# Peptides against a protein of PDB entry 3QIS, part 313

Target 1, 334 residues: chain A of PDB entry 3QIS
Amino acid sequence: PSLELSRREFVFENVKFRQLQKEKFQISNNGQVPCHFSFIPKLNDSQYCKPWLRAEPFEGYLEPNETVDISLDVYVSKDSVTILNSGEDKIEDILVLHLDRGKDYFLTISGNYLPSCFGTSLEALCRMKRPIREVPVTKLIDLEEDSFLEKEKSLLQMVPLDEGASERPLQVPKEIWLLVDHLFKYACHQEDLFQTPGMQEELQQIIDCLDTSIPETIPGSNHSVAEALLIFLEALPEPVICYELYQRCLDSAYDPRICRQVISQLPRCHRNVFRYLMAFLRELLKFSEYNSVNANMIATLFTSLLLRPPPNLMARQTPSDRQRAIQFLLGFLL

## One batch from the design tools (peptide; made by RFdiffusion4, then SolubleMPNN)

Design b2_p28_1_s4 (from b2_p28_1, 13 letters changed)
Fold by OpenDDE base, seed 3:
Structure b2_p28_1_s4 (fold): chain B 334 residues (1-334), chain A 28 residues (1-28)
Amino acid sequence: as target 1 above (334 residues)
Amino acid sequence: SSWAAEEERLVREIREEMEALRKEYLAE
């Protein structure tokens, strides 16, 4: 069997978080026999493509002289955003289109990724006084490395070494403040806040706004701004309550004094973000008659975002663990 | 409580810091 491919090189320019891009090509069976095609993993890969790439269809049959359109879809989710922001991964891949009893056809995927504050660590963002798109990629890498080291020192209760020469980190990421301050000012009376989904176009505008500017006002509806906050918290490589404290939060869930002590042990940026969010959410709960928001709904929603089980424990989360996690958060909302 | 007073302080300090940062950014 043999195929003719209309294109073998694909360039995805200016790939952004949560923005779908599509490139299409045709494959034609120019042989005289039916052929089965499939995208296959490269040597040592488990998947035929990187997590941000998809082929549709990824397999199929072609009769003689049949042609099929294949879509190459590039979509950066929360699962790929962090590694793309750091430059650990790139918009570069090779797809192997295999023919049963035939040849392999190589497709080259290339492009560029535009960094996002979504999927960037709280520590790195606290060191970014400018929009992430204004920060050189080399400096982003350095900020992530430095942020990791400072997190570890903070968790180990090691005395901060030379605080002397680096600019003082922000108390919280500016992006968190922009989202929360907007919601505090404009959304406290918003009916069904955090219950109504945002608009996808508005979410993209909010992301682009936070990545490229420090606005006076965030664009979009209160629902879109609220969902953008949820997306931001979900996309964090390390949750607001760091994985190292997860079990201690569960163990303390029914003792408000111990819960506060656990939170006090968070890295400064994580602790500040947590307390800032809790202050906002308690303020929002004062307007429950207007916004239909209650403590149980908020605790249930935010617990999955703020108090995530470590990756090694995710598959083992019990209903009791989830209840303890919710109870932990409720102790800060009531 | 000391905790509540510290949180009110934090919220104020965040606002002051961020308003200054935004003002600096918009002045460039």
Scores: peptide ipSAE 0.722, ipTM 0.972, DockQ to the pose 0.740; fails the geometry check
Fold by OpenDDE base, seed 4:
Structure b2_p28_1_s4 (fold): chain B 334 residues (1-334), chain A 28 residues (1-28)
Amino acid sequence: as target 1 above (334 residues)
Amino acid sequence: SSWAAEEERLVREIREEMEALRKEYLAE
């Protein structure tokens, strides 16, 4: 069996978080026998492609003289955004299209990724006074290294060394302030806030706006701005409540005094973001007659984002753990 | 409560810092 491929080299320019790109090619059975094709892992890989890439279809049968279109889809989700922002991974891959009892055909995937404030750590963003797209990739790496060191120092209650002329980190990421300040100004009376989905086009505009500027106003509907805040919190490599404090939050859930003590032990940026969000959400709840938002809805929604279980415990989260997590957050909303 | 007063202070400090940062950015 043999295949003819219309193309073998694919370039994905300006790949962005949550923006689907597609490149298509054709494969044709120029043989006289039916053939089965599949994308197969390389010798050292468990998957046929990187997590941000997929082929559709990834396998199939071709009759003699049959042609099929294959879509190569590049999509950076929350699961790939952090490693692409850091430059740990890149928009480069090699796909192996295997023909059963035939040859291997190699496809080259290349391109560039445009960094996003989505999927960047709170610590790195607090050091980032410019839009992320204005920050050189080399400086992003340095900011992540510095962010890790500050987090470790904060957890250890080490006195901040009088580290030299490094600019004082922001109290919170500017991106969180932009989203929350917009919602506070314009969305407190918005009916069904956090209940109605945003528009995908508006979400992309909001992401691009936050990645490229510090605007006076965020584009899009209040629903899209609200959903962008949820996406931002979900995409954080570490949740606003650090994984190390997860169990302590659950254990303290019915003691508001202990809950406040647990929050006081968060790294500065995480603590400030948490308190800032709670202040906003409590303000939003004052307008419940207008926005249909209630404390139970907000606590349920934000608990999954702010107080997510560590990856090793996700599969073990009980209904009781979820209820304790919600109760923990309710103690800051009421 | 001391906690509420600290939170009101934090919200104010964030606003002041961020409004200054935005103003600086938009002046370039």
Scores: peptide ipSAE 0.717, ipTM 0.971, DockQ to the pose 0.777; fails the geometry check
Fold by OpenDDE base, seed 5:
Structure b2_p28_1_s4 (fold): chain B 334 residues (1-334), chain A 28 residues (1-28)
Amino acid sequence: as target 1 above (334 residues)
Amino acid sequence: SSWAAEEERLVREIREEMEALRKEYLAE
């Protein structure tokens, strides 16, 4: 069996978080026998492609002289955004298109990723006084490393040594402030806030706006700005309540005094973000007659975002653990 | 409560810091 490929090199320029890009190519059976094709893992890989890439179809049959269009889809989800932001991964891959009883065809995937404040750590963002697209990638790496060290120092209750003239970190990421301050100003009376989905185009504009500027006003509807906040919180590599405190939050869920003590042990940026969000959400709840938002809905929604189980415990989360997590958050909303 | 007063202070301090930062950025 043999194939002809219309293209073997693919360049995905300016790949962004949550923005689907597609490149298409044709495969033609230029042989005299039917062939089965499949994308196969390289030696030592578990998958035929990186998590941000897919082929559609990834397998199939071709009759002699048949042609099929294959779509290469690049999509950076929450699962790939952090490693791309840090430059640990890149928009580069090699796909192996295998023919049964035939040869392999190699496809080269390349491109560039544009960093996002989405999927960047709270600690790193607190050190970014400029939009992330203005920050050199090398400096992003340094900021993530420094952020990790400060998180550990904070958890260990180590007094920061007065290391030199490092700029004081922001109290919270500017991106969280931009989203929350917008919602506070314009969305408190918005019917079905956090219940109605945003528009995908507006979400992309909001992401691009936060990545590239410090605006006076966020573009898009209140629903899109609200969903952008949810997406931001979901995309955090470390949730607002650090994984190390997850179990203690569950264990304390029915004691408001202990709950506050657990929150006080968060790293400064995480603690400030948590308290800032709770202050906003309590303000939003005062307008429940207008926005149809209630404490149980908000607690249920935000618990999955703010108080995520550690990856090793995800498969073991019980309905009781979820209820405790909700109860923990309710103690800050009521 | 002391907790609520600390949150009101935090919200104010965040706003002041961020408004200053935005103003600096938009003045370039």
Scores: peptide ipSAE 0.724, ipTM 0.972, DockQ to the pose 0.798
Fold by OpenDDE base, seed 1:
Structure b2_p28_1_s4 (fold): chain B 334 residues (1-334), chain A 28 residues (1-28)
Amino acid sequence: as target 1 above (334 residues)
Amino acid sequence: SSWAAEEERLVREIREEMEALRKEYLAE
């Protein structure tokens, strides 16, 4: 069997978080026998492509002189955004299109990624006084490394924050303030806030706005701004409540005094973000007659974002663990 | 409570810091 490919080189320019890009090509059976094609893993790879890439269809049959269109879809999800922001991964891959009893055909994927404040650590963002697109990639790497070291120092209770010559970190990421301050000003009376989905185009505009500027106002509907806050919290490499405190939050869920003590042990940026969000959400709940938002809905929604189980425990989360996690947040909303 | 007063202080300090930062950025 043999195939003809219309294209073998694909370039994905200006790849952004949550923005789908598609490139298409044709494969044709120029042989005299039916053939089965599939994308196969390279030697030592578990998958035929990187997590941000997909082929559709990834396998199929072709009769003699049959042609099929294949879509190469590039999509940076929450699962790939952090490693692309750090430059640990890049928009580069090689796909192996295998023909059963035939040859391998290599496809080259290339391009560039544009960094996002989405998927960047709270510690790095607190050190970032400019939009992320104005920050050199080399400096992003340094900010992430410094952020890790400060988190470790904070958890180990070791070194006082040396008031050394480094610029004082922000109390919270400017992106969190922009989202929350907008919602506080304009969305407190918004019916079905956090229940109605945003528009995908508006979400992309909000992401681009936060990545490139410090605006006076965020573009889009209140629903899109609210969903952008949820997406931001979901995309954090570490949740607002650090994984190390997850079990302690569950164990303290019915003692509001212990809950406050657990939160006081968070790294400064995480603690400030948590308290700032809880202050906003309590303010939003004062307008429940207008926005139809209640404490149980908010606690249920934000629990999965703020208080995520560690990756090793995620598969073992019980309904009781989820209820304790919700109860932990309720103690800050009531 | 001391906790509530600390949170009101935090919200105020964040607003003041961020409004200054935005003003500086938009003046460039």
Scores: peptide ipSAE 0.720, ipTM 0.971, DockQ to the pose 0.779; fails the geometry check

Design b2_p28_2_s1 (from b2_p28_2, 10 letters changed)
Fold by OpenDDE base, seed 5:
Structure b2_p28_2_s1 (fold): chain B 334 residues (1-334), chain A 28 residues (1-28)
Amino acid sequence: as target 1 above (334 residues)
Amino acid sequence: RRLELEELLGSIAHPETFELLREALASE
C-alpha cells in the first residue's frame, strides 16, 4: 500500500489559550490495494501526539484512488496551558502516519505559543506589573521559578519576603483585580450571573485583552467576564487553596474558626486572592434579588475551582468530601 | 504594596472594589 499526502509540514502561528486552530491536508491511496492508516505513537511515547494536538480522523480505511481530509487541530486547554506558558513544552511535534503493512509518513508540526495570564501561577502574576505579553519569555521562566521558591518559603514560614527587593509583588494579580472590579461595577445586578455562559468570541477577546493590556474596560458581556473569571481560576496550576491544605479544609469544614486558621496558612498571594474573592462574592449575595445568585450556588460553583482535590486524590473524591468542601466555602460566604 | 496596586490600577479602579480589597487584606 502507498499514500500521497498533500502536505507534511504544518505551522501553527500565534497559538493561544482556548483558541482552536485547524490545518487540513489530504491523504490519497495512490496504490492498487485498500489500506488502513493510523497515527501511531513514536518510540517511548504513549500517545501519537502531544496533549494540545489531535488528528481527525486519527485512523481509517482508504480504497484505491480514495482521498480523505485529515484535520490537525491545535487546542491549548487548561491541561497544557501552564507547561506552554513556562516554555517547558512548545508547539512542536512529529506525527507518524502509519500505513498497515506499508510505510510510515512523518508530519512535522511547528509554531509559536503566545503566553497567557491564564494558566500562570498566582505568585508569578503578582510579580508581573505589566501584561504577560510584554514580559520577555526568559523573564517568565525566572518569575515562575522564583514564585515557586517564594511559595515554598511562605508555606514553611521561613524568612519574610525581602522587603528590600526593588520589585515588590502585587497583593493580588492585576488580572483578577480587573475581572472582579469589572464584575463589581457592572454585574452586581446582572440576572443569572455565573449561571449563563459567556460567548466564546468574547471570552477570547477578554483573554487577549488581559494578556496584552491593562484595560480601562474589559470587553464583552457580564456573562463573558464572569465566565472568564471561572476559566482563570480553573486554569491556575495551583488552585487558590493550595493542594497541601485541601484535606485540612475538609477536616475543618464545620468549624469556622479552624477554617480561617487554615486560610491564614496559605501563601500570601493565594490568601489575598481567596479573601478578595470571598469579599466580592459576599457583596454579590447582597444583590441576590437582582442577580439570582445564592450562597449554595456560589459555594457549589466556586468550590470546584478554589478547593480542588490534589491530582492523586481526584479519582477518590467522595460525595461527602465534596459536601465538606462546599461547607468550608459556605463558612466564608455567610 | 497596596499603594503600588492603587498606583497601577487606581485610574481605572472602582473605589468600592478597592475598599473590598483593602478590607480583605486588612483581615490579615
Scores: peptide ipSAE 0.027, ipTM 0.696, DockQ to the pose 0.733
Fold by OpenDDE base, seed 4:
Structure b2_p28_2_s1 (fold): chain B 334 residues (1-334), chain A 28 residues (1-28)
Amino acid sequence: as target 1 above (334 residues)
Amino acid sequence: RRLELEELLGSIAHPETFELLREALASE
């Protein structure tokens, strides 16, 4: 069997978080026999492509003289955003299109990724006084390393010795500030806030806005800004309540005094973000007659974002654990 | 604490009020 490919080189320029890009090519069976094609893993790879790439279809049959269009879809989800932001991964891959009993055809994927504040750690963002797109990529790596060291020092209750050399971090990420401040100003009376989905185009505009600027006003509806906050919290590599404290939050869920003590042990930026979010959500709950928001809804919604089980425990989360996690958060909302 | 908030304001160049943040940080 043999194939003709209309294209073998693909360039995905300016790949962004949650922005789907598609490149298409055609494969044609120029042979005299039916063929089965599939994308196959390279040597030592478990998957035929990187997590941000997909071929559709990734396999199929072609009769003689049949053609099929294949879409190469590049989509950076929350699962790939962090490693692309850090430059640990890149928009580069090689796909192997295999023919059963035939040849391998290589496709080259290349491009560039544009960093996002989404999927960046709270620690790193607290060190970014400018929009992430204005920060040189080389400096992003340094900021993440410094942020990791700061987190560890905070967890160890080590007093920062040398205030002198590094620019003082923000108390909260400016992106969180912008989102929450917008919602506080404009969305407290918004009917069905956090219950109505945002518009995908507006979400992309909000993300791009936060990545590229410090706006006076976030674009889009209150629903889109609210959903952008949820997406931001979901995309955090480390949740607002650090994984190390997850079990202690569950264990303390019915003791408000212990809950507050657990939160006091968070790294400074995480603690500040948590308290700021809780202050906002308590304020939002005062307007429940207007926004239809209640404490149980908010606690249920935000618990999944703020108090995530560690990756090793995600599959083991019981309904009791979920209820305790919700109860933990309720103790800060009521 | 006020100095830290003023530094934050200066850092993000946003003229907005930090009342919720002040409240959140005051609870420390």
Scores: peptide ipSAE 0.116, ipTM 0.751, DockQ to the pose 0.467
Fold by OpenDDE base, seed 3:
Formats: C-alpha cells, sequence, structure tokens
Structure b2_p28_2_s1 (fold): chain B 334 residues (1-334), chain A 28 residues (1-28)
C-alpha cells in the first residue's frame, strides 16, 4: 500500500485558549491495493497526538485512487492551557500516519501559543500587575516556580520568609477582580445569572481582553462575563480551595467554625479569592427576587469549581462527598 | 490593613467592590 499526502507540514500561528484552529490536507491511495490508514502513537506515547491536537478522521479505509480529507484541529482546553502557559508544552508535535502493512508517513505540527491568564495559577497572577501578554515568557516561568514555592511555604505554615525586595503581590488577581467587579456592578439584577450560557464570541473577547489589557469595562453580556468567571475558576491549575484541603473541607462541612479554620489555612491568594467570591455571592443572593439566584444553585455550581477532588480521588467521589462539598460552601453563603 | 489593600489594589479597584473585598478580608 502507498499514500500520497497533499501536505506534511502544518503551522498553527497564534494559538489561543479555547480558540479552535483547523488545517486540512488530503491523502490519496496511489497504490493498486486497498489500504487502511491510522494515526498511531510514537514509541513512548500513549496517544497519537498531544491533548490539544486532533485528527479527523484519525483512521479510515481507502480504495485504490480514493482520496480523503483529514482535518487537523488545534484546540487548547482547560486540560492543556496550564502546560502551554508555562512553556512545559509547546505547539509542536509529530503525527505518524500508519498504513497497515505499509509505510509510516510523518506529519510535522508547529506553531506558537499565546499565554492566557486562564489556566495560570492564582499565585502567579497575583504577581502580575500587567496583562499576561505583556509579561515575557521567561518571566512567566519564573513567576510560576516562585508561586509554587510560596504556596508550599504557606501550606506548611512556615514563617513568611522575609518580604525580600520582591514587589508585593496583589491580594487577588486583577483578572478575577475585574470579572467580579463587573458582575457586582452590572449583574446583581440580571435575570437567570449563572443559569443562561454566554456567547462563545463574547467569551473569546473577554478572554482576549483580560489577557491583553486592564479594561475599564469588560465586553459582552452579563451572562458571558458570568460564564467567563466560571471558565476562569475551572481552568485554574489548582482550584481556589487547594487539593490538600479537600478532605478537610468535607470532614468539616457541618461545622462552620472548622470550615472557617480550614479556609484560613489556604495560601493567601487562594484565601483572599475564596473570601472575595463568597462575599460577592452573598451579595448576589440579596437580589434573588431579580436574578433568580438561590443559595442551593450557587453552592451546587461553584462547589464543582472551587472544591474539586484531587485527581487521584476524582474517580472515587461519592454522592455523599458531593453533598458534603455543597454543604461546606453553603456555610459561607448563608 | 485598609491602606495596605488600597496600595495593592488601588489602580484596579472600584470603590464598591473594594469595600466588599475589604469586608471579606477583615474576617481573618
Amino acid sequence: as target 1 above (334 residues)
Amino acid sequence: RRLELEELLGSIAHPETFELLREALASE
């Protein structure tokens, strides 16, 4: 079997979080026999491509002289955004198009990623006084490393190291501040807030706005700004309530005093964001007659975002654990 | 503590949301 490929090199320029890019190519069976093609993993890989890449179709059958179009789809989800922001991963891959009983054909994927405040740690964002797109990539790496070390020190209740000459971090990320400030000002009376989805185009504009500027006003509808807040919280590499405290939150769910003590043990930025969000959500609940928002709905929605089970426990989350997690959050909303 | 928050957030903080944040952070 033999294939002819219309293209073997693909460049994806300016890849952004949640922005789909597509490149297409054709494969033709220029042989005399039918062939089955598939994208196969490289020797050390479990998947035929990186998580941000997909081939469609990824396998198929071609008769002699048959041609098929293959789409290479690049999409950075919450699952890939953090590793691309840090530069741990890059928009580079090699795809192996295999023919059954035939040759391997190599496709080169390249490009560049544009960092996002979405998928960046709260600790790193608190150190960013400017939009992330104004921060050199080398400095982003340093900020993430420093942020990890500061988180670990905070969790260990180590004496805050001398406030060395490092610029004082923000108490909360400017991005989450801007989102919450907008919602507080403009969305308290918004009917069906957090119940109506935003527009995808507006979500992209909000993300781009927060990545590139410090706006006076966030673009888009209140629903899009509300969904952008949810996306931001979901995309955090570590949830607002750190994974290390997850079980303690569940165990304390019915004791409001212990719940407050658990929250006090969060890293400063996580604690500040949590308290700020709870204050905002309590304020939003005062307008329930206008916005149709109730404590149970909010607790159910935000619990999955703020109090995520550690990756090793995700498969073991019981309905009881979920209910305890909701009760934990309700103790801050009521 | 109020002055420290104002210094850290003053360039991006709107007054109403700033009070909300300050109240939330005062619960330490």
Scores: peptide ipSAE 0.022, ipTM 0.656, DockQ to the pose 0.598; fails the geometry check
Fold by OpenDDE base, seed 1:
Structure b2_p28_2_s1 (fold): chain B 334 residues (1-334), chain A 28 residues (1-28)
Amino acid sequence: as target 1 above (334 residues)
Amino acid sequence: RRLELEELLGSIAHPETFELLREALASE
């Protein structure tokens, strides 16, 4: 069997977080026999492509002289954003289109990724006084490494923050500040806040705005800005409540004094963001008659974002663990 | 603490949001 491919080289320019890009090509059975095609893993890979790439269809049958369109979809989710932001991964791959009882056809995927404040650590963002797109990738790597070291030092209470470090970190990321400030200004009376989804186009504009500028006003509806905050929190490589404190939060969930002590042990940036978000959410709850926001809804929504199970806990969060996690957060909302 | 954000954000930030942040951080 043999195939003819209309294209074998694909370039995805300016790939961004949550922005779908598509490139299409045709495969034609120029042989005299039916053939089965599939994208197959390389010898050392578990998947036929990187997590941010997909082929559609990834397999199929072609009759003689049949042609099929294949879409190569590039989409950077929360699962790939952090490693692309750091430059640990890149928009480069090789796909192997296998023909059953035939030869392999190689497709080259290339491109460039544009870093996002989404999927960047809170510590790194606290060190960024400029939009992330203005930060050189080399400096971004250094900021993530330094941020990791400062997180560890903060957790261990070892080194007082050297007040003399030439670049004092922000108390909270400017991106979180901008999102919360906008919501506080404009969304306190927004009906169905955090219950109505944003517009996908507006979400992309908000992400691009935060990645490229320090805006006077965030574009889009209050619903889109609210959802952008949720997306931001979800995309954090380390959740607002650090993984190291997860179990202690669950264990303390019914003792408000212990809960506050656990939060006090967070790295400074994480602690500040947590307290700021809780203060904001308590303020929104005062407007419940207008925005339909209640403590149970907010606790349920934000618990999954702020208090994530550590990756090493392969066990699915039990219903009891989820209830404890919600109860932990409720103690800061009520 | 307020000064660093005020230097960065200037008049963009709402004064009441600064108070909200200050209250949140004063619980130390």
Scores: peptide ipSAE 0.054, ipTM 0.735, DockQ to the pose 0.759

